# Peptides against a protein of PDB entry 4KTY: the designs that were tried, part 164

Target 1, 266 residues: chain A of PDB entry 4KTY
Amino acid sequence: YVLNDIGVIFYGEVNDIKTRSWSYGQFEDGILDTCLYVMDRAQMDLSGRGNPIKVSRVGSAMVNAKDDEGVLVGSWDNIYAYGVPPSAWTGSVDILLEYRSSENPVRYGQCWVFAGVFNTFLRCLGIPARIVTNYFSAHDNDANLQMDIFLEEDGNVNSKLTKDSVWNYHCWNEAWMTRPDLPVGFGGWQAVDSTPQENSDGMYRCGPASVQAIKHGHVCFQFDAPFVFAEVNSDLIYITAKKDGTHVVENVDATHIGKLIVTKQI

## One batch from the design tools (peptide; made by RFdiffusion4, then SolubleMPNN)

Design b2_p23_7_s3 (from b2_p23_7, 15 letters changed)
Fold by OpenDDE base, seed 2:
Structure b2_p23_7_s3 (fold): chain B 266 residues (1-266), chain A 23 residues (1-23)
Amino acid sequence: as target 1 above (266 residues)
Amino acid sequence: MIDKEKVLKELEEKAVENFQSLF
């Protein structure tokens, strides 16, 4: 989880799982310097750099370009004329070195690119880390732990009211650390996510969220446990928005989200 | 009766390798 500089990232669909190789390159020339530079750009104090909780949270923010001119610009519009298409990247090294040399965000990334670069960042700094892929990964944007699907009376989706979404798959990271800020037993793997999805206390970042806490439904534990919980456990709530302004819950599907969570077992 | 397949397909957003949907 630290020494392996080549990995496998799962993607595709739950019924057609695919894999791609990713070169983390945490030992390549300039990568450690770049990781330190990332923390410098974050204005992270020296005292915090030895704390994996702070480091992973800062990394979560800085691997994406939002808020702080971090490493990667996300793009999902299939227009990549001003950079490299996300699918063209094969590893973290070129991305990180470009960031270090240009001192500007690198274009472009999607979830596996964010996860790949973030994995390099974590491993480079001595934090055991792995990439996790969640199929049918929910994006709860109103923090109600549900996926609210609003329908018109004719059964069509009301796109104005329906704000939540689901990724066919989503990749994030798990980082191994103690969590003295949490009750005993909630250390170990912590979910962290650098793909810019939701604002967390003023910045696009996510985690560290205790995997054990998520598994046991302890969504009150910092950081961002509700969001991570929703990614893997949200119920789909089908709501008919009537013309009179009333909302009626028509159906609940508790089986669709988080059908499969996979990671490379080392 | 809700046509879930239709609904989920309608919620498909930004079809790339990684895309948001409810499908």
Scores: peptide ipSAE 0.121, ipTM 0.728, DockQ to the pose 0.226
Fold by OpenDDE base, seed 3:
Structure b2_p23_7_s3 (fold): chain B 266 residues (1-266), chain A 23 residues (1-23)
Amino acid sequence: as target 1 above (266 residues)
Amino acid sequence: MIDKEKVLKELEEKAVENFQSLF
């Protein structure tokens, strides 16, 4: 989880799982220097750099360009003008070296690109890390731990009211660390995500969230456990928005989200 | 009744080789 510099990222759909190779290249020339530079740009003090909790949280913020001119600019417009399409990247090295050289965010990334670069960052700094793919991954926009789907009376989605969405798949990272800030038993794998999805206390970042805590429904534990929990366990709430302004819950589906979570085991 | 498959398809965001929508 630290020494392997070539990885496999799962993507596609639950009924058609696909894999792609990703070169992490954490030992290539300039990569460690770039990771240190990233922490410098984040103004992370030296004492904090030995704390994997702080490092992974800072990394989740800095691998995306939002807020802090971090590494990657996300794009989901299917145009990708003025940069490299997310699908064209094959590894982390070119991205990180471009960032270090230009000192400007690199265009463009999507979830697997963010996860790939973040995996390199973590491994470079000695933090065991892996990429996780969640199929039918919920994006809870209003932090209520459920997917609220608003429908018109004709059964079509009300796009104005429906803020939540579902990814066919989403990639993030798990990092291995102790969690002395949590109760005993909630160390180990921690979910961290550098794809800019939601604001977490002032920055687009996510985690570290204890995987064990999430599995046992302990959403009160820092950091961002409710969001990660929602990604893998949200109930789908189908709500009919009536013309008179009233809302009626028509159906609840507790089985759709997080049907499959896949990671490469080393 | 609700056509759940249709509804979910409308809300489905995609990556490779499609595009996602986060913001």
Scores: peptide ipSAE 0.349, ipTM 0.785, DockQ to the pose 0.385
Fold by OpenDDE base, seed 5:
Structure b2_p23_7_s3 (fold): chain B 266 residues (1-266), chain A 23 residues (1-23)
Amino acid sequence: as target 1 above (266 residues)
Amino acid sequence: MIDKEKVLKELEEKAVENFQSLF
């Protein structure tokens, strides 16, 4: 989880799982210097750089360009006129070296690109890390641990009212560390995500969230446990928005979100 | 009664519009 410089990222559909190779290159020339530069840009103090909790949280923020002129600009508009399409990247090295050289965010990334670069960052700094793919991954925008789907009376989705979304797949990272800030038993794998999805206490970042805590429904544990829990375990709530302005819950589906979570095992 | 299959298909299409799916 630290020494492997080539990995596999899972994507596609739950019933048609696909894989792509990704070169992490954490030992390539200039990569360690770039990772240190990233922490310098984050103005991270020296004492914090030895703490995997702080490092992973800062990395979560800095691998995306939002808030802090971090590494990658996300784009989902299928234009990509001023950079490289997300699908054209095959590894982290070119992205990180471009960032170090230009000192400007690199265009463009989506979830697997963010996860790939973040994985390099973590491994380069000695933190065991892996990429995780969640199929039917929920994006809860209002922190209610539900996927609220608003329907018109004719049964069509009301896109204006439906703020929550579901990705066919989403990639994030898990990092291995102790969690002395949590009760005993909630160390080990921690979910961290550099794809800019939600604001977490003033910045677009996510984690570290204890995987064990998430599995046992302990959403009160820092950091961002409610959001990660929702990604893998949200109920789909079907709500009919009537013309008179009333909302009626018509159905609840607890089986659709997080049907499959895949990661490479050693 | 809600046609869940239709609704889920619409949600998936929305996701495709907002996320580049790889195939």
Scores: peptide ipSAE 0.112, ipTM 0.691, DockQ to the pose 0.326
Fold by OpenDDE base, seed 4:
Structure b2_p23_7_s3 (fold): chain B 266 residues (1-266), chain A 23 residues (1-23)
Amino acid sequence: as target 1 above (266 residues)
Amino acid sequence: MIDKEKVLKELEEKAVENFQSLF
């Protein structure tokens, strides 16, 4: 989880799982320097750089460009005119070296690119890390642990009533660390996500969230456990928006979100 | 009664998505 410099990222759809090779290159020239530079840009104190909790959280924020002029600019508009299309990247090295050289955010990334670069960052700093792909990954925008689907009385979807959405797939990272800030048993794999999805206490970042905590429904533990929980376990709530302004829950589907979570065994 | 499949399809069409094909 630290030594492998080439990995596989799962993507596609739950019924058509696809794989993409990704070169992490955490040992290549300039990469460690770049990772340190990233932490410097984050103004991370030296005292915190030995703490994987702080490092992973800072990395989560800094791998995306939002808030802090971090590494990657996300784009999902299918234009990509002012940079490199996310699909063109094959590894982390070129991205990180470009960031270090230009000292400006690199364009563009999507979830697997963020996850790839973040994986390099973590592994480079000695934090065991892996990429996780979640199919039908919910984006809970209002922190209610639900994926709200609003319907008109005629049964058509009204997407204006919620900012919740579902990714066909989403990639994030799991980092291995102890969690002395949490109760015993909630160390180990921690979900961290550098794809800018939601604001977490002032920055677009996510985690570390204890996988064990989430697995057992404990969403009260820092950081961002509710959001990560929602990504994998949100119920689809079908709500009919009546013309009189009332909302009626018509159905709940607990099986659709997080249908499959995939990661490499080694 | 809701046609879930229809709703999901519509939702997917309106949702942001990652690249379907990566090469």
Scores: peptide ipSAE 0.121, ipTM 0.721, DockQ to the pose 0.204

Design b2_p23_7_s4 (from b2_p23_7, 15 letters changed)
Fold by OpenDDE base, seed 1:
Structure b2_p23_7_s4 (fold): chain B 266 residues (1-266), chain A 23 residues (1-23)
Amino acid sequence: as target 1 above (266 residues)
Amino acid sequence: MIDKEKIKKELIKKAYENFQSLF
């Protein structure tokens, strides 16, 4: 999880799983220097750079360009005229070296690109890390741990009221570390995500969230456990907005979100 | 009756193949 510089990223559909190779290149010339530069740009104090909790949280913020002129600009509109289409990237090295030389955010990334670059960052700094793919990944916008689907009386989705959404797949990272800030047993794999999805205490970042804590429903444990929990275990709540302004829960589906979570074994 | 299958399809954002932005 530290020495392997070539990986596999899972994507596609749950019933048609696809894979793509990704070159992490954490030992290539200039990559360590770039990772240190990223932490310098974040103005991270030297004492914190030895703490994987702080490093992974800073990394989740800095791998995306939002807030802090970090590494990658995200784009999902299929218009990539001012940079490289996300699908054209095959590894982290070119992205990181471009960032270091230009000192400007690199265009463009989506979830697997963010996860790939973030994986390089973590491994380069000695933090064991892997990429995970969640199929039917929920994006909870209001932090209520559920997917609220508002319907018109005719059964069609009310797009104005429905803010939550679901990705066919989403990639993020898990980093291995101890968590002395949490109760015993909640160290190990921690979910961290550099794709800019939600604001976390003032910045677009996510994690580290204890995977064990989430599995046991401890969503109060720092950091961002409610959001990660919702990504993998949200209930779909179908709500009819009636003409008289009342809301009626029509159905609850607890089986749709988080159909499959996949990661490379070695 | 709610057509859940239709609704589920409408809720799915496809990575790279859609025009929806998180920004």
Scores: peptide ipSAE 0.348, ipTM 0.788, DockQ to the pose 0.507
Fold by OpenDDE base, seed 4:
Structure b2_p23_7_s4 (fold): chain B 266 residues (1-266), chain A 23 residues (1-23)
Amino acid sequence: as target 1 above (266 residues)
Amino acid sequence: MIDKEKIKKELIKKAYENFQSLF
């Protein structure tokens, strides 16, 4: 989880799983310097740099350019006019070195690129990390732990009543650390995500969220447990919006979200 | 009757659309 500099990232569809190789390159020249530079740009004090909780949280913020001029600019419009298409990247090294050299966010990334770069960042700093792919990954925008689907009376989706959405797949990271800030038993793998999905206490970051906590429904544990929980376990709530303004729950699907969670086994 | 498959596709589409303007 630290020494491997080449990995596999799962993507595609749950019924058509695809893989792509990713070169983490955490030992390549300039990468450690870049990781330190990232923390410098985050104005992270030296004391915090020894704390994997703080490091992973800062990393989740800084690997994306939002809020803080971090590493990667996300783009999902399939244009990518002023940079490299996300699919063209094959590893973290070029991205990180470009960031260090230009001192400007690198264009462009999507979830697997964010996860790849973040994985390098974590491993480079000695934090065991892996990439996780979640198929049918919910994006709970209102933190209600469910995926709301509003339907008109004719059965068509009303997209105006919620910002909730579902990714066909989403990649994030799990980082191994102790969690002295949590009750005993909730250390180990922590979900962290550098793809800018939701604001977390003022900036786009996510985690560390205890995987064990999430697994056992302890969504009150910092950080961002409700969001991560929803990504993997939210029910699809089909709600018919009646013309009279009433909402009626028509169906609940507890099987769709997080249909498959894949990570490379060590 | 709810066409769940159609809805699921719409939700995925919505995800991408929501993120097109993030940056």
Scores: peptide ipSAE 0.410, ipTM 0.885, DockQ to the pose 0.867
Fold by OpenDDE base, seed 3:
Structure b2_p23_7_s4 (fold): chain B 266 residues (1-266), chain A 23 residues (1-23)
Amino acid sequence: as target 1 above (266 residues)
Amino acid sequence: MIDKEKIKKELIKKAYENFQSLF
């Protein structure tokens, strides 16, 4: 989880799982320097750089360009006119070296690119890390731990009222660390995500969220446990919005979100 | 009466659309 510099990222559909190779290259020339540079750009105190909680949280913010001119600019419109299409990247090295050289965000990334670069960052700094793929990954927009799907009376989705969404798949990272800031038993794997999904206390970042805490429904634990919990465990709530302004819950589906969660084990 | 499969596809589409304007 630290020494391996080549990995596999799962993607595709739950019924047609695909894999792509990714070169992390945490030992390549200039990569450690770039990771240190990233923390410098984040103005991270030297005293915090030995704390994997702080490092992973800063990394989740800085691997995306949002807020802080971090490493990667995301794009999901299939145009990619001013950079490299997300699918063209095969590893982290070129991205990180370009960032270090240009000192400007690199275009473009999507979830697996963010996860790949973030994995390099974590491993380069000695934090055991792996990439996790969640199929039917919920994006809870209002932090209520459920997917509120508002329907018109004809059964079509009301896009204005429906703020939540679902990824066919989403990739994030898990980082291994102790959590002295949490109760005993909630160290180990921590979910961290550099894809800029939601604002977390002022920045587009996510985690570290204790995987054990999430598995046991402890969403009150820092950081961003409710959001990560929702990604893997949200119920789909089908709500018909009536013309008179009333809402009627038509159906609840507790089986769709987080249908499959996979990661490479070594 | 609710076409859940259609709705699920729309939710996926919405996910991508929501992120097209992030940057």
Scores: peptide ipSAE 0.451, ipTM 0.896, DockQ to the pose 0.878
Fold by OpenDDE base, seed 5:
Structure b2_p23_7_s4 (fold): chain B 266 residues (1-266), chain A 23 residues (1-23)
Amino acid sequence: as target 1 above (266 residues)
Amino acid sequence: MIDKEKIKKELIKKAYENFQSLF
C-alpha cells in the first residue's frame, strides 16, 4: 500500500465492471518535493505534518483546486478547453510535476484522477492508501442521510426541488492510520475524498472518516461521517410535491445505493 | 404509480466513459 507504484482503478457500471491502470509514481524524481510543496501551499505547520489525520484532511482539500488553488480542477461538461481531458491521464506524475512547475491548478480531473493523485500524495508521505470505487454512489447535498427525490403529481422528477443525485460510480481513497481522537476500535482504514463534492467546515474536503464507524452507523464521529455514510447507505425517498405545497412520501427504497464497493487487494 | 426505473435513470450522473479530444 506504500511501495506499489502501479494500480488498478475500477469503474463503469455495476453490471459491467471495468478496470484501468494508473501509475502512482510516488518514488519518481520531484514527487516528494511536490507533496511537500502542496503542504506548504496549504500553510500546514511543521508539527501537523507528522499527523496522518491532519495530512489526509489537508490532502483531501489540496488535491482539488477549490478554495486553495490546489492541484486539480474538476470538469464534467465534456468540454476540456485549456487543459487535458480527464481520460487522457494515465498516472499522477505528470499532473503533480506540472502543478509544481506552473504553481497553478492543473486541468482537468474527475473522480478517478482525483483519487489517483491523492493516492500518490498519501503513499509518498508514508501513509498506506488505496482507491475505492462505489457503484451507485449517492451525493447527499443537505446532510440528512437520504436521497430525496421530489416528484411532480404526474410522477416526473421535479429537477428544481431534487438536489440530491447518484453517480453511476465514484472513486475515493482509504488511508490507514490510528485514530486516537476516536474511541478504541475505529482506527484502521479511513475514507478520504479529494473530489470536490460538498463543503466541510468551510472547504471542499472530506474525511478522514472511520470505515468501521461508517459500517456501524456511527455518523457522529469526525470527519464527515454523515456524508460518507450517505454515499454508501442512503435510502431513496420518493416525495410527491403537491400543488398546494405539501410533500407526501410515496415510497422508500433501501436497496439502490452502494450496491458494490470494490478495491484492489495489494 | 411512480415509474421507479425511469426515475432512477434520470437520477444517475454519468462519470466520464469515453476518451475526449483536447480543445
Scores: peptide ipSAE 0.355, ipTM 0.784, DockQ to the pose 0.257

Design b2_p23_8_s1 (from b2_p23_8, 15 letters changed)
Fold by OpenDDE base, seed 1:
Structure b2_p23_8_s1 (fold): chain B 266 residues (1-266), chain A 23 residues (1-23)
Amino acid sequence: as target 1 above (266 residues)
Amino acid sequence: SEEKKKELLKKFESSSHYKTESV
């Protein structure tokens, strides 16, 4: 989890699982210096740099460029004219060294690129980390722990009313740490995500959220546990918006979201 | 029903609210 500098990231569809190699390169020249530089850009005090809770939360904010001129600019518009297409990256080293040299955000990333760079950051700083892929990953935008799908009477999705979305797959990280700020038993693996999805207390960041707490339905603990819970366990709620303005729940699918969660065990 | 769930899912997957990551 710390010493392995080459990994495998799972992607594709739940019925057509694919793998890609990713070079983390946490021991390459300049990478540790770059990780320290990232924390300097975050204005992180020296006392906080020894706390994996603070480090992982800062990392989740700083690996994305939003709010703070962090490492990576995300793009999902299929237009990458001012940088490198997300699919062209094969590892973290080139991205981190470009960031350190240019002192500007690197273009472009999607979820596995964010997760790859974040995994390097965590491992470089001695935090055991792995990448997790969730198939049928929900994005809850209104913090109700549901995927609300509004339908027109003809069965088409009402995009005006529908705010939530689902990814075919999404990658984030799990980081190993103690959680003295949580009840006993909620240490160990913590979900952290650097892909800019939702605002968390003023910044695009996510976690650390206790995997054990989430697994047992405890979403009341810091940080961002409701959001991570929704990614893996949201019900699909199909709601027909009638012409008279009334809403009717047509169906509930409690089995689709988070259908498969995969991580490398080595 | 399971058939209704499959129908609704297929309609949802055809919408812009079902997103796909690039390869």
Scores: peptide ipSAE 0.546, ipTM 0.931, DockQ to the pose 0.842
Fold by OpenDDE base, seed 3:
Structure b2_p23_8_s1 (fold): chain B 266 residues (1-266), chain A 23 residues (1-23)
Amino acid sequence: as target 1 above (266 residues)
Amino acid sequence: SEEKKKELLKKFESSSHYKTESV
């Protein structure tokens, strides 16, 4: 979890699971210095740098470029005209060294790139970390723990009313730490995500959210547990929007989201 | 019904709200 400098990231579809190698390179020259630089750019106080809760939360914000000129610019437009296509990256080293050299966000990343770079950051700072892939990953935009799919009377999706979305797969990180800020038993693996999805108290960041808390339906604990819970456990709610403005629930699918969650055990 | 769920899912997956990563 800390010593492995090469990893495997799961991706693709639930019916066609794929793996890709990713070089974390946490021991490569300049990588530790870059991770320290990232914390410097975040204006993180020295006393907080020994706290994995604070470090992982700051890392989740700073690995994405939003809000704070962090490491990676996300792009899903398939153009990538002003940088490197997300699929061209093979590891974290080039990204982190480019960031350190240019002092500007690196273009471009998608979920596995964010997760790869964030995994390097965590491991470099001595935090045990792994990448998790969730197939059929929900993005709840209104914090209601549901995937609300609004349908027109003709059965087509009403894209104006529908705010939530589902990814075929999404990658994030789990970091191992104690949680003295939570009740006993909610330490261990914590979900953290640097892919910019939702604003959390003023910044695009996510976690640390207790995996144990989420598994037991405890979404009241910091940080971002409702969002992470929704990613893996949202019901698909199909709602017909009537012309008179009334809504009718047509169907509920409680089996689709989080169909498979995969992580490397080592 | 399971058939209805599959039909609705297919409609949803054809929408822009079912997103795919580039790889």
Scores: peptide ipSAE 0.555, ipTM 0.935, DockQ to the pose 0.826
Fold by OpenDDE base, seed 5:
Structure b2_p23_8_s1 (fold): chain B 266 residues (1-266), chain A 23 residues (1-23)
Amino acid sequence: as target 1 above (266 residues)
Amino acid sequence: SEEKKKELLKKFESSSHYKTESV
């Protein structure tokens, strides 16, 4: 996990799985210096830099540019006029070296770019890490552990009421660590995500969330377990908004979200 | 019904709330 400098990222759709290569380059010149610089920009104390819980949480915040002028600016509007289109990146090295040289956020990323750069950051700092792809990945916006889809009486989606959304696929990271802050058995793989999706206690960050805790429904365990649980296990709740202002649950689909989670074995 | 679920899913996927990332 730490030693591999080239990886594969899964993307596409559950019925048309695709792969792309990604160069992590965690041993390339200047990459370790850049990872240390990222922690310096985060004002991370020296004692925290030896703790993979703190490092992975800070990394999830700093790999995105939100809040703290971190590494990558996200863009999803297909207008990339002031940078590199997300699809043009082939690895982490150029992104990290550009960030270190310019001292400004690099444009642009999407989930696999965030996950690729974050994987380099974790591996460079000696944290075993891998990229995970979730097909039909939920984005729960109101922390109720379900996807609330509001429909008009004509059957169209009410975009004003519907805050939750689904990605055809989403990429994040899993990092290997002990969790002395959790009960015994909830160490090992921890979900961490640097794609800026939700605010977590004042910053756009996610994790570390215990994969074992998520699998057993322990959403009360820090950090961001409800959000990660929802990404992989939300029910779709279809709610019809009536003209009289009443809401009626029309259907529940418990089979769509998180149909396939894929990671490369390394 | 399963048919109703498929129809509702199709409506949701056709909305702006089903997001497709570029590759």
Scores: peptide ipSAE 0.171, ipTM 0.776, DockQ to the pose 0.854
Fold by OpenDDE base, seed 4:
Structure b2_p23_8_s1 (fold): chain B 266 residues (1-266), chain A 23 residues (1-23)
Amino acid sequence: as target 1 above (266 residues)
Amino acid sequence: SEEKKKELLKKFESSSHYKTESV
């Protein structure tokens, strides 16, 4: 994991899986310096920089520009006039070097760009990391561990009653570490995500969340396990909102979210 | 039913709550 400087990112649709190459470049000149600079910008204590839990959590915050003038500005509005379209990036190096040079957030990223840059950051700092793609990735906005879909009485979707959403695919990272802060058995792969999705204790960050904990439904463990659990395991709850204000569960689909999770084994 | 689930899913995927990445 740490030694691979080129990767493959899975994207597209579950029925039309696509791959793109991504150059991590964790060994290229200036990249380690930039990763250290990122931690400096985060005001991360030197004592914390040897702790992969702290490093991955800080990285998840700092790879996005929100809250802290971090590395990447996300854009999903197809308006990229003030930067580089997310699709134009082919690797992490140019992004990180631009950030280091300009000392300003780089425009623009989407999930795979965030994941690519974050993967470089982790690997550069000696943390084994990989990119994970989740097809039909839920974004639980209210932390209820379900994907709420409200329907009008006529069967049309009511978009006003929830902010929950599903991505066709979403990319995040898994980082390998021990979790001495968790019970035995919840070390190993930890989900971490730098795509700014939800606020976690005051910042747009996510993880590290124990993959083993999530797999076994242990959402009570730090960090952000409920959110990551929801991304991969949320039931689609179709709720008919009646005119009288009554909500009726019309259907439950427990098989759609997280239908396919793909990662490269290398 | 599975047919009902497919119908509901189609409605959902047509909504603004189904998001797509640009690539």
Scores: peptide ipSAE 0.496, ipTM 0.923, DockQ to the pose 0.814

